Peptides against a protein of PDB entry 6MBK. Designs and how they scored, part 78

Target 1, 240 residues: chain A of PDB entry 6MBK
Amino acid sequence: GFEMVNFKEEGFGLRATRDIKAEELFLWVPRKLLMTVESAKNSVLGPLYSQDRILQAMGNIALAFHLLCERASPNSFWQPYIQTLPSEYDTPLYFEEDEVRYLQSTQAIHDVFSQYKNTARQYAYFYKVIQTHPHANKLPLKDSFTYEDYRWAVSSVMTRQNQIPTEDGSRVTLALIPLWDMCNHTNGLITTGYNLEDDRCECVALQDFRAGEQIYIFYGTRSNAEFVIHSGFFFDNNSH

## One batch from the design tools (peptide; made by RFdiffusion4, then SolubleMPNN)

Design b2_p8_4_s3 (from b2_p8_4 with M5V A7S)
Fold by OpenDDE base, seed 3:
Structure b2_p8_4_s3 (fold): chain B 240 residues (1-240), chain A 8 residues (1-8)
Amino acid sequence: as target 1 above (240 residues)
Amino acid sequence: SALPVPSI
């Protein structure tokens, strides 16, 4: 029904290979294909995750480390997905000195500085953890863990993380959704949901698309917590 | 693609 295409102005996106009708279920992604906090726990990161309170409390950081571990693993199932991710992002962590100077005249500067400070502190903490923790010895990050690696992973998660239900539907967790996140965005309504019965992310068409047209979706507004997460999700148990 | 970065 669709193919990945590099569009000149928008970069990678999905193009319809046939006519797709509005409200048609054209794309679904089973849980087993998602990068989740649960898949992080079940990976080489699992032993460290079970012993580190920050990884347990901050699902976005768990996903960031999951991305880094899988990127460093040549046989990772997610290699084809990871290779489609940008090498750099338009996030505050990539702002140049002149961009930061321009923002000093705005209220946004406080958020930029907060993000920089938090990310730097997290990196320093986890650098020490990776160097000293017994369960970090098998991580591919043991001898090569740079700030650039961490900045990339955090920015990848920040721009692509989604809230999905746990398998039992009792809680919310974080996920990266391969293939689905290749859709570019337009104005409209959210047409993506999670089907617990089939244990999959489902996307229905926002409008009619003809064969050869780019398929756009709407990520929603910042207030729409399910698919538009710009800030790190924190698990409530941090009474800190 | 990446989610639109919030316009600062």
Scores: peptide ipSAE 0.019, ipTM 0.649, DockQ to the pose 0.108
Fold by OpenDDE base, seed 1:
Structure b2_p8_4_s3 (fold): chain B 240 residues (1-240), chain A 8 residues (1-8)
Amino acid sequence: as target 1 above (240 residues)
Amino acid sequence: SALPVPSI
């Protein structure tokens, strides 16, 4: 098995409690435990989702709002997961003035400013929606929706969103994967897939781990992990 | 933890 541990340098991670062999299925997360666009639709956010075009078009924003609603809900099933999330992120939305100044000499500054602008616009839009839309009245964030909340949620989703199949396997949707995303990153192959038969995210060990060792996984080359293969894994050797 | 931030 494994246990959650707070590592001094890496924050929360998973530690092996026994020897784990390479390619061993050591971790799986059933769909019902995932935060998905579907779970967002089935939550208190559902009525608003059904009427807001941006939530419908942008699954990442739907997840961000789902995360905020669940965070604001003391009885949320996902509270144990949400409480393990960082309060701040190394994303552009959290860059300090000195970091932004450093980037001003690079082409990256345009992407940073674009992200700032887009996030600010989204916040302004949704602030108005939350204030005026009839279905927003039931949201636990109705009277507490700050830019900092939105920045955090967007950054949480940006750093943790994964592509998984829909239940019928016909489409791809977005998910946050509790417990699995506690694994810290290392270089290697993607060893996470989605098993449609069992309707679960599955992770096999990248290498042998001894009891007491931290379990690392490879997230892939993109900001979003793709786990679309039925009972399979993407093997990408891209050291990014 | 969080996925690696794309190298800006």
Scores: peptide ipSAE 0.020, ipTM 0.659, DockQ to the pose 0.079
Fold by OpenDDE base, seed 5:
Structure b2_p8_4_s3 (fold): chain B 240 residues (1-240), chain A 8 residues (1-8)
Amino acid sequence: as target 1 above (240 residues)
Amino acid sequence: SALPVPSI
């Protein structure tokens, strides 16, 4: 169906290995392959998660720590995925001084500073937790937890987190979706949903793709970075 | 690739 390729300008993406038709289910990712809040709870992070109120309350932070723990684990199942992630991001946490100066003339500066402040506060909190909490001793990041690590993990989650249903469909949880998030973005309609019966994320082709062409998907609007995978394909014309 | 970052 497809293969991972490093495209010169776009970085990693998916290339079709055969002709794919519009609306064809070409990609699916079972829950067991996702990095979820639940997989974080079931990992080496689980004991700490069970005792830390912030990890419990903030699924994005739980995913960030899960990502860091798995990155630091040579035998992690997710190593092949983690190695495809960017080392840096165009997020406010990576803005240079000149970019921040440019934003000083805008209201956006307050949001940037808020994000910096919040991230720094979170790092300071968790640095202390990792240094002092008994359940942190088993974490592979115990002696190697830097602000740069935390910034990277938070930015990775911020740019890649998705909302998916819980296994019973009763609630929404957060997930990173390996392989699927390797598709580069194009303008179009959301063609990704979650199949609860088969317990998998499903993606149908936005258009016809020929063998050798890059496969693009639509992630939604930039303002709604929270991709909600509902059981139904949203054909909603987001006329924004 | 990374999902679009919310525009600040």
Scores: peptide ipSAE 0.022, ipTM 0.674, DockQ to the pose 0.088
Fold by OpenDDE base, seed 2:
Structure b2_p8_4_s3 (fold): chain B 240 residues (1-240), chain A 8 residues (1-8)
Amino acid sequence: as target 1 above (240 residues)
Amino acid sequence: SALPVPSI
């Protein structure tokens, strides 16, 4: 077993409540608990999603709006998860002027400016959509949609989005994985996969953890999207 | 927690 703990330096993480062995399935999250593009379509956002080409084309933006709608909904099933998310991120969208000035001497500045420009343009577009589109009138964020809200949601999705299979396994979709994404990162191998038979995300222990130790996982080299692409974990014969 | 921000 494990428990959620607020670690002084690392923020929220998972702590083992018993000894966990390497390769032990210690954590699983059924599809019904995930925030997905499908759950966004089935929410109050669904009517707008069905009519907005950008939401349909960009699953990450659909997740960002889903996250904002659920955050603005006091009775949301995902409130316990949303309340554990950081209020700010170390993403380029949160860089201060001095950080940006430092980066001006680097090639990274172009990516920073691109992210700022793209996010600002997306916000301006969706601000107008929310103000004018008939299906936006039922959104809980209708009268409260700031750039800060959008920046937070986009950054939350950017840092936590995962690729998972669709229910039929025919395609890949995007998901936020509550509880699982509370594990802090360490170097290692991907030990998370999706079990289609049981319709759940599964995580096996990267190493032995003793009772009272923090449980770390490897997220991948970039976005968690890699755990589906790196087919290694989906093969039964992964000799870890 | 949040994934490491891709090294810009």
Scores: peptide ipSAE 0.021, ipTM 0.672, DockQ to the pose 0.081

Design b2_p8_5_s1 (from b2_p8_5, 3 letters changed)
Fold by OpenDDE base, seed 2:
Structure b2_p8_5_s1 (fold): chain B 240 residues (1-240), chain A 8 residues (1-8)
Amino acid sequence: as target 1 above (240 residues)
Amino acid sequence: EPFLPLSP
């Protein structure tokens, strides 16, 4: 199997407790353990979701609020997962003044400013919604919703969101995948897919790992992974 | 931990 370990340089990751062979299905996460747009709709956020056009249109924001509500809930099923998430991120929303000044000479500055403005506007909108909307009264964040909270939640989602199929496989939805997203990133091929028959996210080993070694996976080329839906598995031996 | 850049 594997175990969660806090590595000195990489932070949290997974370490093999036995030898794992390439292409071995070593990790799977059933749908019921995922944080999804559907689980958000089925939570205390559900009534507000059903009435707010932005939450309905932007699944990533729905996940961000789902994450905030669960973080603010001491008895949340996802507390063990949430506690493993970084407190801060090396993303534009966390750039210091000196970093922003350095980027002024690059094309990236426009994207940074865009993210700042968009996030600030979203926060201002939802602050008003939380203060005035009847269905926001039951949210655990009703009296504690800061920009820092929102910045953290959207950054968490932007760095960890994945596309998965709906239960019937007819559409795609967004999910955070606990345990799986604890694997640190390496260059390689996509070895993660969704098994609709068993209704679970599955990960096969990219290479051989020995007992005691850190397990690495390839997340794809961007933060919001689409590989689970579109790329499938790469197997060297089609014998399975 | 995923450490991927924020996408628009």
Scores: peptide ipSAE 0.029, ipTM 0.711, DockQ to the pose 0.095
Fold by OpenDDE base, seed 3:
Structure b2_p8_5_s1 (fold): chain B 240 residues (1-240), chain A 8 residues (1-8)
Amino acid sequence: as target 1 above (240 residues)
Amino acid sequence: EPFLPLSP
């Protein structure tokens, strides 16, 4: 098997407790343990989701609000997972003024400004929704919804969201995958897939790992076509 | 963790 370990240089990761061979299925996570757009719809956020076009169209934002609602819920099933998430990120939304100034000499500045603008606009929109919409009244965000909260949630989703099939396999949806996303990154091939028959995310070993070695996986090149999605804000073409 | 330095 494996165990969770706090490594000195890399932070939290997974360590092999036995020898693991390349291509061995060593890790799986059932759908019921995932944070998904569907679990968001089935949560306290559900009534608002059903009436807000942006939540319906943008699964990543739905996940962000799901994450915020669950974080604010002491008895949430996902509290152990949420507590493992970073409090801050090295994403553009956390760049200091000097970092932004440095980027002004690069082509990346346009993407940074776009992300800032989009995030600010989304926050302003949803702040108004939370303050005025009847179905937002019972949300734990009603009296405490800051830009910092929203920035954290969307950054968490940006860095951790994955494409998975719907239960019937007819569409693609978004998910955060607890336990699996504790693996640190290395170069290689994507070795994670979804088993629809068993309704679970499955990961096979990229290489041989000896007992006591850290287990690494490859997250890909951060395209929307890959299993791991490290994208900005986008509209889901399969939105309801 | 899937935390890589730069998000798009």
Scores: peptide ipSAE 0.026, ipTM 0.690, DockQ to the pose 0.084; fails the geometry check
Fold by OpenDDE base, seed 1:
Structure b2_p8_5_s1 (fold): chain B 240 residues (1-240), chain A 8 residues (1-8)
Amino acid sequence: as target 1 above (240 residues)
Amino acid sequence: EPFLPLSP
């Protein structure tokens, strides 16, 4: 019922190919298609993950490295998804000098500086890990791991990570959700959840869409975006 | 767009 389209000024999005009714389940993404901490552990990154405490403790960083490894892998299953990702982001790590100077007059500057500092430190740490750790030798990052690579990856994760249940539903984990995250945002209610019985992310239409219309969803605030664990949708009046 | 800061 939809197709990928590169919209003017909005980038990639989804367009309805038929009429879609409000609350209709129009999009689902099985776990096997997600980029998760688990898929990172099961990838070429797995051996290093098993030996690095920071990767183990910080799922978002694990996803970032997973993303980088897969990007550097021509035969990666996720290449089609990765190629749809922006090259740059509207995150603090990409702020221009003028933007940073403007923010110096605001309280937000402290968050920006924190991100700069944290990201730089993480990069320095992992650069050393990649250069020295035995399990890093097999990574495609071994010979090419720049700050720009890392900045891109962590920004991708910061803007696109979602909380989903683990396979057994006992815990939550982090995931990038291909196809789903191609939907551009509109204000409304969160209409995405995780169906554990079918082991898939599910999205129902926020409103009626006619054939040919762009499909918009509300995915809330990325800083705390979470899906309902028990087959359902989390409705939030959060303004974006 | 909102974002989630990374921990140090």
Scores: peptide ipSAE 0.029, ipTM 0.702, DockQ to the pose 0.150
Fold by OpenDDE base, seed 4:
Structure b2_p8_5_s1 (fold): chain B 240 residues (1-240), chain A 8 residues (1-8)
Amino acid sequence: as target 1 above (240 residues)
Amino acid sequence: EPFLPLSP
């Protein structure tokens, strides 16, 4: 098996407790453990979700609010997972002025500015919603919803969201995958897919790991991954 | 932990 470990330089990760062979199914996460748009709809956020068009249209924002609501809920099922998340990120929303200034000479600056603008607009919108919407009174965010909170949640989702199939396999939805996303990144092939028959996310080992070694996975060319419904695992040899 | 810088 494996164990969760806080590695000195890499933060939380998974360490093998036995030898794991390449292509061995060593990790699976049932749907019931995932933070999904559906779980957001079924949470305290549900009433607001049902009335807010942006939450309905943007699953990533729904996940961000779901994450914030659960973080603010001491008895949340996902507290153990949420507590493993970074308190801040090295993502564009956390860039300092000098970092942004450095990027001004690059094409990346446009994406950064877009992200800043969109995130700020979303925060302003939802701040008003939380303050005024009747269904927002049930949210633990009612009296404490800062830009820093929203920045954190959005960054968490941006770095960790995954596309998974709906329960019936007819569509895709977004999910955070606890335990699985604790694996640190390496280059290679995506060795994660979704098993609809067992209704679980499955991860096979990218390589042989010995007992005591950290288990690395490849997320793809981005932090968020898409798990192919029909093919299962996505074996594109991308590097990033 | 997923920690990849992303564009929007």
Scores: peptide ipSAE 0.027, ipTM 0.698, DockQ to the pose 0.075

Design b2_p8_5_s2 (from b2_p8_5, 4 letters changed)
Fold by OpenDDE base, seed 1:
Structure b2_p8_5_s2 (fold): chain B 240 residues (1-240), chain A 8 residues (1-8)
Amino acid sequence: as target 1 above (240 residues)
Amino acid sequence: EPFLPLFP
């Protein structure tokens, strides 16, 4: 019912290939297709994850390394998704010098500097880990782990991470949601939830879309990640 | 532009 299209100005998005009615379940993504903390734990990163306290404590960093490992794996299942991700982001880690200077007069500058400092320190930490830890030898990024790699990964996660339930529904975890996160934003109500019975992320149409129209969703005031993180998914199968 | 926290 939809296709991936590279739109002008908006980049990748989804276009309807047929008429889609409001409230129609047009998109679902099973858990097995998600990049999650759990899939990170079950990947080549797993042994290192089990030994590193920071990876264990910070799911977003675990996702970042998961993303890097999969990107570095030519046969990764997620290669088609990863190839759709931006090469750069509108995040502080990518701000130009003039942008940073402009922000210097604002209260946001402290957060920017903090993010820069923390990210750099994290990179230094993990660079050492990757070079020295026994379980890092099998990582495909073993010989190729730059700061640019790291800032890209953490920025990818920062802008695209979502809170979803664990498989048993007892807790929340973090996930990147392929295909879904390609939908561009419009005003409206959140129409994405997680169906625990079918173990999938579900998105219903915000409005009617005609064949050939771009499909938009509402994912908050900023990125879809922020809205979902702050507001959460609805976990009721009948919430739509 | 989104300014999202990466850290807890």
Scores: peptide ipSAE 0.024, ipTM 0.668, DockQ to the pose 0.156
Fold by OpenDDE base, seed 5:
Structure b2_p8_5_s2 (fold): chain B 240 residues (1-240), chain A 8 residues (1-8)
Amino acid sequence: as target 1 above (240 residues)
Amino acid sequence: EPFLPLFP
């Protein structure tokens, strides 16, 4: 048992409503609740996806547009999730001039510029696509697609995307995992995996949590979250 | 909490 709580310093998180023991399966998210490349294909974005090579080749961009379309849809199933997402991020795409100037003395500046340039180019490309492509006419964002929108969506996906198996387990796809990604980060071991038999993402408790305590998990590296596929549930004594 | 990912 847990509940969503807005913590003052950390924003939204999960709080235990009962005592939870270490290694207890306290949270699971069925595939049908995930925002995936597949759900993007099955959404209003589907027709455009089927005809745009970049959307097909880059699942992260597909997720970004999926997120934007659902945000613009009042009746979207994912509205409760989307409303929990930050409106801005502390990523390079949001760096101010002073922050960029500070990085000019470092090698990181090249990565920042590259990321900004690539994102801007993608926006320009898709702006044209949305304005001219026949299948873009039904998109709720057609008349409201700004760079700020795209920057937000891309940043949301970049910070929250995970790798999960396809339904048949033969391939890997990308997903945003609502509810699960509400847990704030702490140091520890990865305690999240995907259960193909039940077709759900599963999370076990990193440690004991008492009723009223915030539940933390270890995300690992979010940029390439392969833990769901490769790590599963690793505990100190797992003789794998 | 957000992390700093790389974007292609």
Scores: peptide ipSAE 0.029, ipTM 0.702, DockQ to the pose 0.087
Fold by OpenDDE base, seed 4:
Structure b2_p8_5_s2 (fold): chain B 240 residues (1-240), chain A 8 residues (1-8)
Amino acid sequence: as target 1 above (240 residues)
Amino acid sequence: EPFLPLFP
């Protein structure tokens, strides 16, 4: 029904290989394919995770380190996904001096400064952890953990993290959703939800797409995107 | 590709 394509201006996206009708379930991603806090715990990061309070408390950071570990692992299951991720982002952590100066006149400057400070502090903390903690010895980033690596990882998670239910639906956890998050953005309604019965993320078409057309979705702001647990899809009309 | 959210 669709294929991954590198579009000239938009980078990677999905293109319809057949006509897709509005509201058609065209894309689903089973839990086993997601990068989650749980998959982080079950990875090479697991032993360190089990002993580091910050990794345990901050699922987004756990995902960031999970992403870094998998990126550094040539045989990682998620290599095909990771290779589709941007190498740089338009996030505040990548802003140049002039961009920051421009923002000084806006309310956003405080958030930017907060991100810079927090990210720097986190990097310093985890640099020490990676250098000194016994369970960090087998991490593929042990001998190569730069601020640029960390900046990339947290920016990746910042822009792509989603809230999904746990398997039993009792709690919310964080996930990166391969393939789905390759869809480029358009204005509209959120047409993605999580199907607990089938344990998968589901996306229905926002509109009709003809064969050969790029498939766009509305994922809102990817930060703290939450999927409907029981009612299927939520339709938030928030524009940027 | 996702659009740009914020960290706390």
Scores: peptide ipSAE 0.027, ipTM 0.705, DockQ to the pose 0.095
Fold by OpenDDE base, seed 3:
Structure b2_p8_5_s2 (fold): chain B 240 residues (1-240), chain A 8 residues (1-8)
Amino acid sequence: as target 1 above (240 residues)
Amino acid sequence: EPFLPLFP
């Protein structure tokens, strides 16, 4: 029903290969295809996760390290997804000196400095952990963990993490959603939810799309985006 | 694309 296309203005997106009607379920992504805190725990990162309080407390950082470990693994299941991610982002962590100077006259500069400072602190902390912790020896990051790596992973998670229910629906966890997050944005209503019965993320069409048209969705603010609940689950506060 | 600061 759709294909990946590099559009001139929007970059990568999805194009309809047939007519799609409004409210039609055209896209779904099973949990097993998602990059989640749980998949991080079940990966090579698992032993370190179990021993580090910050990884345990901050699921977004766990996802960042999960991304880095999988990127460094040639046979990673998520290589096709990771290769589609931007190499750089428009986040404050990538601002040039001139951009920062421009913002010095605004109140936004404090947020920029705060984010940079906190990210640098996290990097310094985890650099030491990776160098000294026994469970870090098997990580592909052991000999190549740079600040540039970390800011990329953090920015990837910052721009793409979503809230989904845990398998039992009792809590909310964090996930990157391959394929779905390739859809470009338009104004409208959120049409993405999580189906606990089938354990998958589901997206229905916002409007009618004709064959050959780009498929747009409304995801509001992507970071920590909330989805429509298809089956009952409880909301919990995510760590920041 | 919009993003939220996740590392305050």
Scores: peptide ipSAE 0.025, ipTM 0.693, DockQ to the pose 0.139

